Peptides against a protein of PDB entry 3J47. Designs and how they scored, part 28

Target 1, 121 residues: chain A of PDB entry 3J47
Amino acid sequence: IRLTNQLKSLKGLQSKLKDVVEYLDKVINKELPINHTILGKLQDVFNLLPNLGTPDDDEIDVENHDRINISNNLQKALTVKTNDELMVIYISNLVRSIIAFDDLIENKIQNKKIQEQRVKD
Target 2, 26 residues: chain B of PDB entry 3J47
Amino acid sequence: NAQYHLLVKQGDGLLTKLQKYGAAVR

## One batch from the design tools (peptide; aimed at target 1 M87, target 2 Y4 K9)

Design b2_p21_2 (made by RFdiffusion4; failed a check: too like the target's own chain)
Pose (drawn by RFdiffusion4):
Structure b2_p21_2 (pose): chain A 91 residues (1-28, 36-48, 72-121), chain B 26 residues (1-26), chain P 21 residues (1-21)
Amino acid sequence: IRLTNQLKSLKGLQSKLKDVVEYLDKVIHTILGKLQDVFNLNNLQKALTVKTNDELMVIYISNLVRSIIAFDDLIENKIQNKKIQEQRVKD
Amino acid sequence: as target 2 above (26 residues)
Amino acid sequence: TELLDNAATYLTDKTNDEAAA
């Protein structure tokens, strides 16, 4: 789902660029200013990425903890299944 | 870095314990 | 406005992918 959403966003840019190129050919405004703003707003993320790296590490650790908890419950379920099997054999 | 490694080390320690429990179950 | 919304959506979903990984 997230991927489809990202693709939709990039699709808009692609189409937008095509339109802009055609517009410029014909010319040979508010949208242009808006585009420029967006441009000013990955390069900058480079410095900001430094911080994101730290946060990514924290969300990785959290995921690992969750995986451990899930494994614990999984072991319990497996034990219950074994007990059920034993009871059936006894029967 | 050292502080960050400390939390990482603790997380690894818990992971080891969980692995030991899985081996005992097997 | 549409471009900004699209860009925000893209960056939100990219951040969500990073968090999910």

Design b2_p21_2_s1 (made by RFdiffusion4, then SolubleMPNN; from b2_p21_2, 16 letters changed)
Fold by OpenDDE base, seed 4:
Structure b2_p21_2_s1 (fold): chain B 121 residues (1-121), chain C 26 residues (1-26), chain A 21 residues (1-21)
Amino acid sequence: as target 1 above (121 residues)
Amino acid sequence: as target 2 above (26 residues)
Amino acid sequence: DDLLTLLLEYLKNQLELLKLA
């Protein structure tokens, strides 16, 4: 039962991670805005994963020590990979905000130049 | 952790520069 | 244009740092 739940959680995480990567690729290609809801759900999954990986302390037989260490190393590797993906999402948001602001500034400069020309005529 | 915080700090610095540029164009 | 170029260079540098980590 426990291994099946861990495998299901890992498959769910892998699927969400794939969805995030696909979303990031669309953001990089300027096809879509950042979906804050996907990011929030990913963060929630990661905040829940450490809690889902603590099974009740009451039946850890000595043969499980090696399995627990392997599971913890895998969870750590997944957490690192996720932190990297969250960082890429943050950078992508920052870039989009900067591009949108640059366009706004350019539009304001153009409007100001048009007004100055109209006052001079 | 430290590298992530450094990256966020650098991003915030860029946003601040952009805000200053926007205020100078107003 | 110049600010956008500086931003793109910054992003490129961040992506390179992420690949090295």
Scores: peptide ipSAE 0.342, ipTM 0.871, DockQ to the pose 0.034
OpenDDE base, seeds 1, 2, 3, 5: peptide ipSAE 0.306, 0.340, 0.302, 0.341; ipTM 0.854, 0.870, 0.859, 0.869; seed 3 fails the geometry check

Design b2_p21_2_s2 (made by RFdiffusion4, then SolubleMPNN; from b2_p21_2, 17 letters changed)
Fold by OpenDDE base, seed 4:
Structure b2_p21_2_s2 (fold): chain B 121 residues (1-121), chain C 26 residues (1-26), chain A 21 residues (1-21)
Amino acid sequence: as target 1 above (121 residues)
Amino acid sequence: as target 2 above (26 residues)
Amino acid sequence: DDLLKLVLELLKNQKELLKEA
């Protein structure tokens, strides 16, 4: 039962990560604004990953060391993948912020030029 | 890790430059 | 113009780092 729930949670995480990547591709392509709720959920998943990889130290035989190592390697691979996705989100937000600031700056420059012209007339 | 930190550092550098320019235009 | 160019250059650098990651 616990392993099946972990596998189901992992599949759910994988699906959610796919949705986040697809959303990020749309944000990178300027098709959609970034959804901070997706970022928050991804962070929550990342914070839950360490808790999903700690089986309580309660008594499971030496034959599970290979399964624990596989679980740790999978968790590490998922952590790397999650970090890469968070990085893409961070960059996408940064880029969006930069564009918005550039537009704001240009608007201010234009407004200043219009005011300077009105003082000369 | 190192690539992530490099990327974040470059992003922060860009943000800092943008903030400086935004302050110079204000 | 110069600011936009700087931003575009930094955006390109970020995009290349993202491809290498």
Scores: peptide ipSAE 0.380, ipTM 0.878, DockQ to the pose 0.031
OpenDDE base, seeds 1, 2, 3, 5: peptide ipSAE 0.372, 0.335, 0.339, 0.365; ipTM 0.874, 0.868, 0.867, 0.874; seed 2 fails the geometry check

Design b2_p21_2_s3 (made by RFdiffusion4, then SolubleMPNN; from b2_p21_2, 18 letters changed)
Fold by OpenDDE base, seed 5:
Structure b2_p21_2_s3 (fold): chain B 121 residues (1-121), chain C 26 residues (1-26), chain A 21 residues (1-21)
Amino acid sequence: as target 1 above (121 residues)
Amino acid sequence: as target 2 above (26 residues)
Amino acid sequence: DDLFKLLQEYLNNQLELLRQS
């Protein structure tokens, strides 16, 4: 039962990570805005991952040193991956903000030209 | 980390240029 | 990097158009 639940949770996490990657690809391609709710849920998952690798302090059998190192390496790798994903999102938002600001500037220039023409007529 | 900071710095530089342009259009 | 270069070039072009207007 416990192993089945862990496997199901891991499969769920894998599916969610896939969905996040697909979402990030759409964000990079400018197809979708950033969903802060998805990012928040990812952060929550990563904040919970450290607790999944801490054996309850009462069963430190000395054979667990290799398991602890593997868990720490996995957690570190996942943290790095998440940081990279968040970075891509940040840059994508910055680029979108820049484009939106450029469009606003162009619209203001056009509006000013239209007003100047109306004053000359 | 260093590549990230460089990319962020480049983005901030572009944003600053846009802000200057926006101020000149006002 | 290429995207930033394109964006920088675009901004420079817009700034030049503003200077000419």
Scores: peptide ipSAE 0.364, ipTM 0.874, DockQ to the pose 0.023
OpenDDE base, seeds 1, 2, 3, 4: peptide ipSAE 0.382, 0.363, 0.347, 0.400; ipTM 0.886, 0.883, 0.879, 0.888; seeds 1, 4 fail the geometry check

Design b2_p21_2_s4 (made by RFdiffusion4, then SolubleMPNN; from b2_p21_2, 17 letters changed)
Fold by OpenDDE base, seed 4:
Structure b2_p21_2_s4 (fold): chain B 121 residues (1-121), chain C 26 residues (1-26), chain A 21 residues (1-21)
Amino acid sequence: as target 1 above (121 residues)
Amino acid sequence: as target 2 above (26 residues)
Amino acid sequence: DELFKLLQEYLKNLKELLREL
């Protein structure tokens, strides 16, 4: 059951990652705003992942120690992967903030030019 | 990771420049 | 104009990085 849930969560995470990448491409192309819901769901998956990796203390057989180490390594690899995704989303937010700020600056410059022209007339 | 951190740093640098430009236009 | 060019270059680099991922 635990391994199947981890595999399902991994597959779900992989699918969400693909959706995030596709979303980021659309953001870069100015087609869509950042989906905060995808971010929130990704964070929720991350907060749930440590809880899936806690060994219930009651069966320390040597086979469990190797499985725990493999699970911990996989969890670390997943944590790194999602950290990378969160960082990509962060960059996309930064880029969007930059574009929005550039547009605001340009609009302000244009408005100032229009006001200067109206004062000369 | 390293290329990603480089890209983040470049973005932060651009954001800082944009903030300076926005302050100069105000 | 110069800031906008710098932004475009950054966006280009970001797109390239996203393609490598």
Scores: peptide ipSAE 0.362, ipTM 0.854, DockQ to the pose 0.034
OpenDDE base, seeds 1, 2, 3, 5: peptide ipSAE 0.296, 0.312, 0.300, 0.327; ipTM 0.846, 0.845, 0.846, 0.844; seed 1 fails the geometry check

Design b2_p21_3 (made by RFdiffusion4)
Pose (drawn by RFdiffusion4):
Structure b2_p21_3 (pose): chain A 91 residues (1-28, 36-48, 72-121), chain B 26 residues (1-26), chain P 21 residues (1-21)
Amino acid sequence: IRLTNQLKSLKGLQSKLKDVVEYLDKVIHTILGKLQDVFNLNNLQKALTVKTNDELMVIYISNLVRSIIAFDDLIENKIQNKKIQEQRVKD
Amino acid sequence: as target 2 above (26 residues)
Amino acid sequence: DELEETIDELEETIDELEETI
């Protein structure tokens, strides 16, 4: 789902660029200003990425903890299944 | 870095315990 | 076997976090 959404966003840019190229050919405004703003707003993320790296590490650790908890419950389920099997054999 | 490593080390320690439990179950 | 493989992957992730730090 996230991927489909990202693709839609990129599609708009691609179409928008085509339109802009055609517009420029024809010319040979508000949208242009808006685009410029967006440009000014990956490169910048470079410095910002430094912080994001730290945060990514924290969310990795959280995911690891969750995986451990899931494993625990999984072990319990497996034990219950074994007990059920034993009871059936007794029967 | 050292502080960050500390939390990471603790997480690894818990993971080891979990692995040991899994081995005992097997 | 699947849990062991997952645990190995988690250990590798921790090693990678240590290297990154």

Design b2_p21_3_s1 (made by RFdiffusion4, then SolubleMPNN; from b2_p21_3, 13 letters changed)
Fold by OpenDDE base, seed 5:
Structure b2_p21_3_s1 (fold): chain B 121 residues (1-121), chain C 26 residues (1-26), chain A 21 residues (1-21)
Amino acid sequence: as target 1 above (121 residues)
Amino acid sequence: as target 2 above (26 residues)
Amino acid sequence: DELEKKLEEMKQLLQDLEKQI
């Protein structure tokens, strides 16, 4: 029972890591807008990663624990910084999409007015 | 955080207005 | 560019973690 639950948790983690990698690739390629809910869940996963490394093995050398804590604090700080930078990119893309959509609407209105003038004539 | 949520909410509000305008011009 | 580089570094770290599982 305990070993089967650990194996199931490990498979769940592996699937989630794969989904994160695929999401990061889509964000890097600008194929998907940055979803803040997904980034928040990703941050929660990174915050849970240090807790997933501790089921009851009192054999993590105290030297590795300090390096892991420094790496985790650095990774957390890098994750927060990356989230703030991705946030700025998201806003910039949102504003660009708004401008492009406004220009498309105005172009469509002008084209409609030109067609209505041609029918009167 | 709060300023960002406000800016996202303003952007979403503007997108919704543009979508309604785009649908009315079709 | 620096953000994209850090995102790739994070992706590599996740792939390395996935290989250790």
Scores: peptide ipSAE 0.370, ipTM 0.837, DockQ to the pose 0.021
OpenDDE base, seeds 1, 2, 3, 4: peptide ipSAE 0.308, 0.352, 0.368, 0.319; ipTM 0.859, 0.826, 0.824, 0.859

Design b2_p21_3_s2 (made by RFdiffusion4, then SolubleMPNN; from b2_p21_3, 13 letters changed)
Fold by OpenDDE base, seed 4:
Structure b2_p21_3_s2 (fold): chain B 121 residues (1-121), chain C 26 residues (1-26), chain A 21 residues (1-21)
Amino acid sequence: as target 1 above (121 residues)
Amino acid sequence: as target 2 above (26 residues)
Amino acid sequence: DELDKEIEEMKRLLEQLEKEI
């Protein structure tokens, strides 16, 4: 049962990581706005990661200690990778917001120039 | 961490320039 | 490696916007 649950959790994380990368590519390509639902689910996975690596205290047989350490190191590496992905998503949002604001300013300047020309005619 | 903080700081600097420009056009 | 590429593309976009302002 335990090994099957770990494999299922790892497959779930791998699938979610793939969905995040695919979403991030669409964000970079300006095809989609940032999906707050994907971001929220990634944060939820991150917050659940500590719970996925806690062995139930009742199965620490001394022979499993090396396997637990390997699992914890892998989980830590996946946690760092997930944090880096969240960070890239945040910067992508910032950049998109800046571009949209620049376009809004330029549109206002053009509208102002058109109105000033109409008052001179 | 350090490279991220630098990139965030650059984005904040750019946002500040855009805000100043928007205020000068108003 | 893919994440590092995305970060570098975003830095490049920010640098372009900084030249237009």
Scores: peptide ipSAE 0.360, ipTM 0.866, DockQ to the pose 0.036
OpenDDE base, seeds 1, 2, 3, 5: peptide ipSAE 0.333, 0.302, 0.341, 0.304; ipTM 0.794, 0.857, 0.863, 0.781

Design b2_p21_3_s3 (made by RFdiffusion4, then SolubleMPNN; from b2_p21_3, 13 letters changed)
Fold by OpenDDE base, seed 1:
Parts: C-alpha cells; sequence; structure tokens
Structure b2_p21_3_s3 (fold): chain B 121 residues (1-121), chain C 26 residues (1-26), chain A 21 residues (1-21)
C-alpha cells in the first residue's frame, strides 16, 4: 500500500514535470506568458518532497536501505531538474521584460523625433 | 548551483543596465 | 546618437544572454 502510493505520487509528479516542460517550451517560443500560479504550485510540490523521504526510525529491515538511497537520489535529481526549470522561467521572464523595455525606449525615441520635427515646421 | 548563481548574476546585471537606460530616457 | 549606441549595447547583452541559455 505505502509503496503503491509513493509510485502513484511519483508518476503524478512526472506528469506535472512534463506539463511544466511543455509550458516552458511555449514560453521560450513566445507563445504564452509565464503563469506565476503554476510556479508557486511547483515550489509547493518541492517543499513537500523532502517530507516524503523521512520514514519514521522504526525497525524496517536492512533490505530497504538500498531502496531508500535510490529514492533519495531520484528526489535530489528531481529537485535539481525543477530548479533548472525555475531558472529557465526566470530568464525567459527577464528576456521578455528587456525586449518590452527596448520597444518602449524605441517608441519614446521615435515620439521625441516626431515632436522635434513638429517644432521645426 | 554555481552555474545558476552565475546566470542569475548576469541577468541581474542586464536588468540593472536596462534600468539605468530607462532612467536616462525618462 | 548616444541613445542609439546604448540601445545597441542592450541588444548585444540580450544576444549574449540568449547564447548562454
Amino acid sequence: as target 1 above (121 residues)
Amino acid sequence: as target 2 above (26 residues)
Amino acid sequence: SELDKEIENMKQLLKELEEQI
């Protein structure tokens, strides 16, 4: 029962990570804006992941020690993967903000040139 | 971690330059 | 002219950032 629930939770996490990757690809391709709510939910899932790896210290046999180490390594790998995804999101937002600012500056320069021409006429 | 901090630092540097430019255009 | 140079510098910084992604 407990292992089946962990496997189901892991499959659910894998599916969500796939959805995040697909969302990131759309963000990189400039098709969609970043949703801060998705980011917050992803962070919440990460904050819950460390709590899934503390089995209470009661007498569960030496054979489970290798499975716990594999689970911890996979959890660390998933944490690194999501940190990388969060970085890509942050940088994508930064790049979009810079492009939008460049466009605003260019528009302001053009408006200033038009005003200077109208004063000379 | 180190590559992340480097990338964030580069992004923050670019944002700071952008903010200075925006202040010069205002 | 000075503003155009500053815009070009920002475009170059954006390009360098995109190359690092």
Scores: peptide ipSAE 0.294, ipTM 0.842, DockQ to the pose 0.062
OpenDDE base, seeds 2, 3, 4, 5: peptide ipSAE 0.264, 0.265, 0.299, 0.259; ipTM 0.836, 0.838, 0.847, 0.830; seeds 3, 4 fail the geometry check

Design b2_p21_3_s4 (made by RFdiffusion4, then SolubleMPNN; from b2_p21_3, 10 letters changed)
Fold by OpenDDE base, seed 4:
Structure b2_p21_3_s4 (fold): chain B 121 residues (1-121), chain C 26 residues (1-26), chain A 21 residues (1-21)
Amino acid sequence: as target 1 above (121 residues)
Amino acid sequence: as target 2 above (26 residues)
Amino acid sequence: DELEEEIKNMQGLLDELEKQI
């Protein structure tokens, strides 16, 4: 039962990661705003990963030590991948904030030029 | 990790430039 | 690979913004 739940959670995480990547591509392409709900869900998945990789200290035989090591290595690899995705989301937000700020500055410059022209007329 | 820190640093650098420009335009 | 390409695309956008400032 526990291994099946871990595999199901892993598949759920993989699907979620794909959805996040597809969303990030749309964000990079300026097609959509960043959805903080996706970020929150990815963080939740990340916080659940440690709970998926705690073998309960139930005495399961030396042959499982290799399986536990494989599981820990896989969990570490997934943790790294999740961190990289969170990072891409953070950068996407940063870039968007920069663009929005640039547009705001340009709008202020244009408004100032229009006001200066109205004072000369 | 390293490529990320580089990209974040570049973004922070740009944000800082934009902030300075925004302060000069006000 | 996909995440690396996305990071690269963001770097390109940042470089364009840096050129406009």
Scores: peptide ipSAE 0.379, ipTM 0.872, DockQ to the pose 0.036
OpenDDE base, seeds 1, 2, 3, 5: peptide ipSAE 0.374, 0.314, 0.311, 0.342; ipTM 0.868, 0.863, 0.864, 0.865; seed 3 fails the geometry check

Design b2_p21_4_s1 (made by RFdiffusion4, then SolubleMPNN; its pose is not in this set)
Fold by OpenDDE base, seed 4:
Structure b2_p21_4_s1 (fold): chain B 121 residues (1-121), chain C 26 residues (1-26), chain A 21 residues (1-21)
Amino acid sequence: as target 1 above (121 residues)
Amino acid sequence: as target 2 above (26 residues)
Amino acid sequence: ILKEADKLALKKLEEFRNKAR
């Protein structure tokens, strides 16, 4: 039962990770705004990762020591991957803030030119 | 970790430059 | 992906700096 639940959770995480990557690609392409809900969901997945790596202390025979090491290595790899995704989201937000600021400055420059023209007329 | 911190620091530096530019255009 | 996003951000900041002068 526990292995099946871990595999299901890993498949769920993999699917969600794919959805986040697809969303990030749309954000990079300026097709969509960054949804804070995706960031929140990714943080929730990260906070649940420690819970995926703790087998409850029931009966670790010597054969489970290798499985625990594999689980810890997988959890570490997933943590690194999640950090990389959070970083991509952060940079995508930064790039969007820069674009929005570009548009604001261009709008101010245009408004200034229109006002200067109205003073000459 | 180190590459992550470097990238975050570059992003924060960019954000700070943007804020200074916004204050100069106001 | 991250390097390209950083490059895009830097390029836009430079364009802003040039428009403010």
Scores: peptide ipSAE 0.431, ipTM 0.884, DockQ to the pose 0.048
OpenDDE base, seeds 1, 2, 3, 5: peptide ipSAE 0.395, 0.394, 0.377, 0.364; ipTM 0.882, 0.882, 0.878, 0.874; seeds 3, 5 fail the geometry check

Design b2_p21_4_s2 (made by RFdiffusion4, then SolubleMPNN; its pose is not in this set)
Fold by OpenDDE base, seed 3:
Structure b2_p21_4_s2 (fold): chain B 121 residues (1-121), chain C 26 residues (1-26), chain A 21 residues (1-21)
Amino acid sequence: as target 1 above (121 residues)
Amino acid sequence: as target 2 above (26 residues)
Amino acid sequence: ILKEAEELALEKLQEYLKKAK
C-alpha cells in the first residue's frame, strides 16, 4: 500500500510538472492568456495535496505520519516556487505586450502627423 | 496566494485596457 | 487621446517593472 501511494504521488507530481512546462511553452509562444489555466491547475494541485496526506486506514504508525507530512510540505513548497516562476513569466509577457502597444500608438501618432502635413500642402 | 491573485488581476486589467485601445486604434 | 493612453501605458509598465524586481 505505501509504495503504491508514493508511486501514485510521484506520477501525479510528474504529470502536473509536465502540464506546467507545456503551459509555459504555450505562454512563451504567445498563444494563451496565462491566468485561468495556471490558477485552475494550481487549485488542482492544492486539492490533491490533502488526498495524498489522508491514509484511508487509521493504522499508520507515527513515523509514517511524519514522513508523509514532510513529503506534503516539500511538494507544497515546490508548487509555490513553480507558481512564482509562472508569475514572473506572466509579468514579462505583459510588459512585452505593453511595449508593443506603445510602439503601435507612436506609429499611429506619426501617421496622423504625416496625413495632417499632406492636407496643409 | 492573495498577493499573486492581486497581481494577476491587475495584469488582466492592463491587458483588457490594452485590447480596448488596440481596437480603438484599428 | 492617443498621448494620454500612451502615458497611462508607460506609467503602468513602470509600476509592473518595480513590482517584478
Scores: peptide ipSAE 0.345, ipTM 0.868, DockQ to the pose 0.037
OpenDDE base, seeds 1, 2, 4, 5: peptide ipSAE 0.337, 0.340, 0.369, 0.321; ipTM 0.865, 0.865, 0.869, 0.860; seed 4 fails the geometry check

Design b2_p21_4_s3 (made by RFdiffusion4, then SolubleMPNN; its pose is not in this set)
Fold by OpenDDE base, seed 4:
Structure b2_p21_4_s3 (fold): chain B 121 residues (1-121), chain C 26 residues (1-26), chain A 21 residues (1-21)
Amino acid sequence: as target 1 above (121 residues)
Amino acid sequence: as target 2 above (26 residues)
Amino acid sequence: TLELNDKLALEKLNEYRKKAA
């Protein structure tokens, strides 16, 4: 019962992670706006992932250990994939911020030039 | 992991440059 | 325009992806 529930929970988590990745792909493709709340929750999931991979050392039969290791490897692979998607979103936001600041800087420079010209006239 | 860190480092480098330009215009 | 900025951002992002691949 407990192991079955854990497996079900893991499958549910995997499905949820797949949905998140699909959402992230849509955001990257500009099909949907970025949702910061979703990103924050996803970051929280990643911070909790290391806690999901620590089997308590004691009672797990060798066969279950291999299945847990496979599960951990799959979880690691999913984590890497989701980290890549998060990274792409992060960089996209960073680039947008950079462009916005560059435009702001240029606007300030232009405004200064206009003011200097008005004083000379 | 290494590629991720490299990409983040590049982003941070761009941010640093942007901050320098912003400070120069202030 | 905001749209042009978004296009430029996407282009830069694609360049980063190409470098990361």
Scores: peptide ipSAE 0.440, ipTM 0.886, DockQ to the pose 0.037
OpenDDE base, seeds 1, 2, 3, 5: peptide ipSAE 0.468, 0.383, 0.331, 0.427; ipTM 0.890, 0.876, 0.851, 0.883; seeds 1, 2 fail the geometry check

Design b2_p21_4_s4 (made by RFdiffusion4, then SolubleMPNN; failed a check: too like the target's own chain; its pose is not in this set)
Amino acid sequence: ILKLNDELALQKLQKFREEAR

Design b2_p21_5_s4 (made by RFdiffusion4, then SolubleMPNN; its pose is not in this set)
Fold by OpenDDE base, seed 1:
Structure b2_p21_5_s4 (fold): chain B 121 residues (1-121), chain C 26 residues (1-26), chain A 21 residues (1-21)
Amino acid sequence: as target 1 above (121 residues)
Amino acid sequence: as target 2 above (26 residues)
Amino acid sequence: DEIRKEAENLLKEAEEFRKKL
């Protein structure tokens, strides 16, 4: 029962990570805005991962030590992957903000030139 | 890692230039 | 004129950054 629940949770996480990657690709391609709700759900999944790794201290079978190390390595790899995804989201937002601000500045310069021309006429 | 840090550094450079430009247009 | 040239340089650099994404 415990192993099947872990496998189901891992499959669910894998599916969500795939959906996030697909969403990130759409964000990079400027097809969709960033959804903060997806980010929050990812953070919640990460906050739950450390709590799945506390075995109750009452069955020290030596076979669990290798499984704990594999689980910790997988959790670390997942944490790195999500940090990379968060970083891609951050950079995508930064680039959009830069472009939007540059367009705003160009519009302000054009408006200033039009106003200066109207004062000379 | 290294390519990502280079991309972040390039983005931060652009943001800094944009902030300077925004201050000059005020 | 300088402000316009700086704007055009920023736009080019932003477009190059967009091509790297």
Scores: peptide ipSAE 0.364, ipTM 0.847, DockQ to the pose 0.142
OpenDDE base, seeds 2, 3, 4, 5: peptide ipSAE 0.343, 0.343, 0.359, 0.351; ipTM 0.840, 0.838, 0.842, 0.841

Design b2_p21_6 (made by RFdiffusion4)
Pose (drawn by RFdiffusion4):
Structure b2_p21_6 (pose): chain A 91 residues (1-28, 36-48, 72-121), chain B 26 residues (1-26), chain P 21 residues (1-21)
Amino acid sequence: IRLTNQLKSLKGLQSKLKDVVEYLDKVIHTILGKLQDVFNLNNLQKALTVKTNDELMVIYISNLVRSIIAFDDLIENKIQNKKIQEQRVKD
Amino acid sequence: as target 2 above (26 residues)
Amino acid sequence: SVDEAIDSLKEAIDSLKDALE
């Protein structure tokens, strides 16, 4: 789902660029200004990425902890299944 | 870095315990 | 499968340690 959403966003840019190229050919405004703003707003993420790296680490650790909890419950389930099997054999 | 490592080390320690439990179950 | 997942988690932790060094 996230991927489909990202693709939609990129599609808009692609189409938008084509339109802009055609527009420029024909010319040979508010949209242009807006685009420029967006431009100004990965390069800058470079420096910001430094911080993001730290945060990514924290969310990795949280995911690991959750995996451990899931494993625990999984073990319990497996034990229950074994017990059920034993009961059936007894029967 | 050292502080960050500390938390990471603790997380690794818990993961080891979990592995040990899994081995005992097997 | 759980062991493989644990090895993968350990590799992730080692990678975090290496990133911090």

Design b2_p21_6_s1 (made by RFdiffusion4, then SolubleMPNN; from b2_p21_6, 14 letters changed)
Fold by OpenDDE base, seed 4:
Structure b2_p21_6_s1 (fold): chain B 121 residues (1-121), chain C 26 residues (1-26), chain A 21 residues (1-21)
Amino acid sequence: as target 1 above (121 residues)
Amino acid sequence: as target 2 above (26 residues)
Amino acid sequence: SLDEEIKQMQGLLQELEKLLE
C-alpha cells in the first residue's frame, strides 16, 4: 500500500512537472500568459509534500529506517526540483510584466506625440 | 539557488527602471 | 531541461535591459 501511494504521488508530480514545463515553453514563445492555476497547484503540492513523508507514528520498526531515509531523500530532491520550477515560473511572470509595461509606455509616448502634433496644426 | 536569486535581482532592477520611465512619460 | 530554460530567461532579461538603457 505505502509503496503504491508513493509511486502514484510521484507519477502525479511527474505529470504536473511536465505540464509546468509545457506551460513555460508556451511562456517563452509568448503564446500564453502565466497560468496562476498551475502555480497555485504547484504550491499546493509543496504544502502536501511534508505530509506524504510522515509515517503514521504507530509502526516504527527498525527495518523501516533505510526505507524512510530513501523516502526522505527522494522527497527532498523532489522539493528542490519543484522549488526550481516555481522560481522559473516567477521569473517568467516578471519578464512578461516588464514586456507588458514596456508596450504600455511605448503606446503612451506615441499617443502623446500624436496629441502634440494635433495641437501644433 | 544563487543563479535564481541573481535573475530575480536583475528582473527587479528592470522593473524599477521601467517604473521610472513610466513616471517620466506622465 | 530546467537549466536551459533558466538560460533562456536570462537572455530575455538582458535584451529587456538593453531596451531600457
Scores: peptide ipSAE 0.379, ipTM 0.859, DockQ to the pose 0.037
OpenDDE base, seeds 1, 2, 3, 5: peptide ipSAE 0.368, 0.360, 0.368, 0.369; ipTM 0.855, 0.855, 0.859, 0.855

Design b2_p21_6_s2 (made by RFdiffusion4, then SolubleMPNN; from b2_p21_6, 15 letters changed)
Fold by OpenDDE base, seed 2:
Structure b2_p21_6_s2 (fold): chain B 121 residues (1-121), chain C 26 residues (1-26), chain A 21 residues (1-21)
Amino acid sequence: as target 1 above (121 residues)
Amino acid sequence: as target 2 above (26 residues)
Amino acid sequence: SLFEEIEQMKGLLTEIEKQLE
């Protein structure tokens, strides 16, 4: 039962990771805005992943130790890869917010200069 | 991890500077 | 690559920082 749940969770994570990569590519290409709902669900999966990889101490026969270590290493590698993807999304959003704010400031400065010129004329 | 935290910190610093500039221009 | 995109974003952030100085 636990191995089947781990494999199902891993397949689900792999599918979500693929969807996130595809979404990131679209965000990088400026085709789509960031979907906070996908990010939140992904973050929830990652917060649950460390708990899915803790073997309950009581019933794990020594012969499966290598397979468990490989599964835990893969889970850690997937966690790192997803953290990196989330980071790229975060930075992309931050840069877009900064550019939008810079444009807003420049527009306000220009509007103020135009108004000051109109008062002098 | 360390490079990421540095990049996030730089971005947050830039955002804070932009916010201060926006407040001064208002 | 994802790394190249991050480096491009870092370059853009650095340029914006330079304009704010």
Scores: peptide ipSAE 0.267, ipTM 0.852, DockQ to the pose 0.039
OpenDDE base, seeds 1, 3, 4, 5: peptide ipSAE 0.257, 0.311, 0.348, 0.264; ipTM 0.843, 0.856, 0.868, 0.842; seeds 3, 4, 5 fail the geometry check

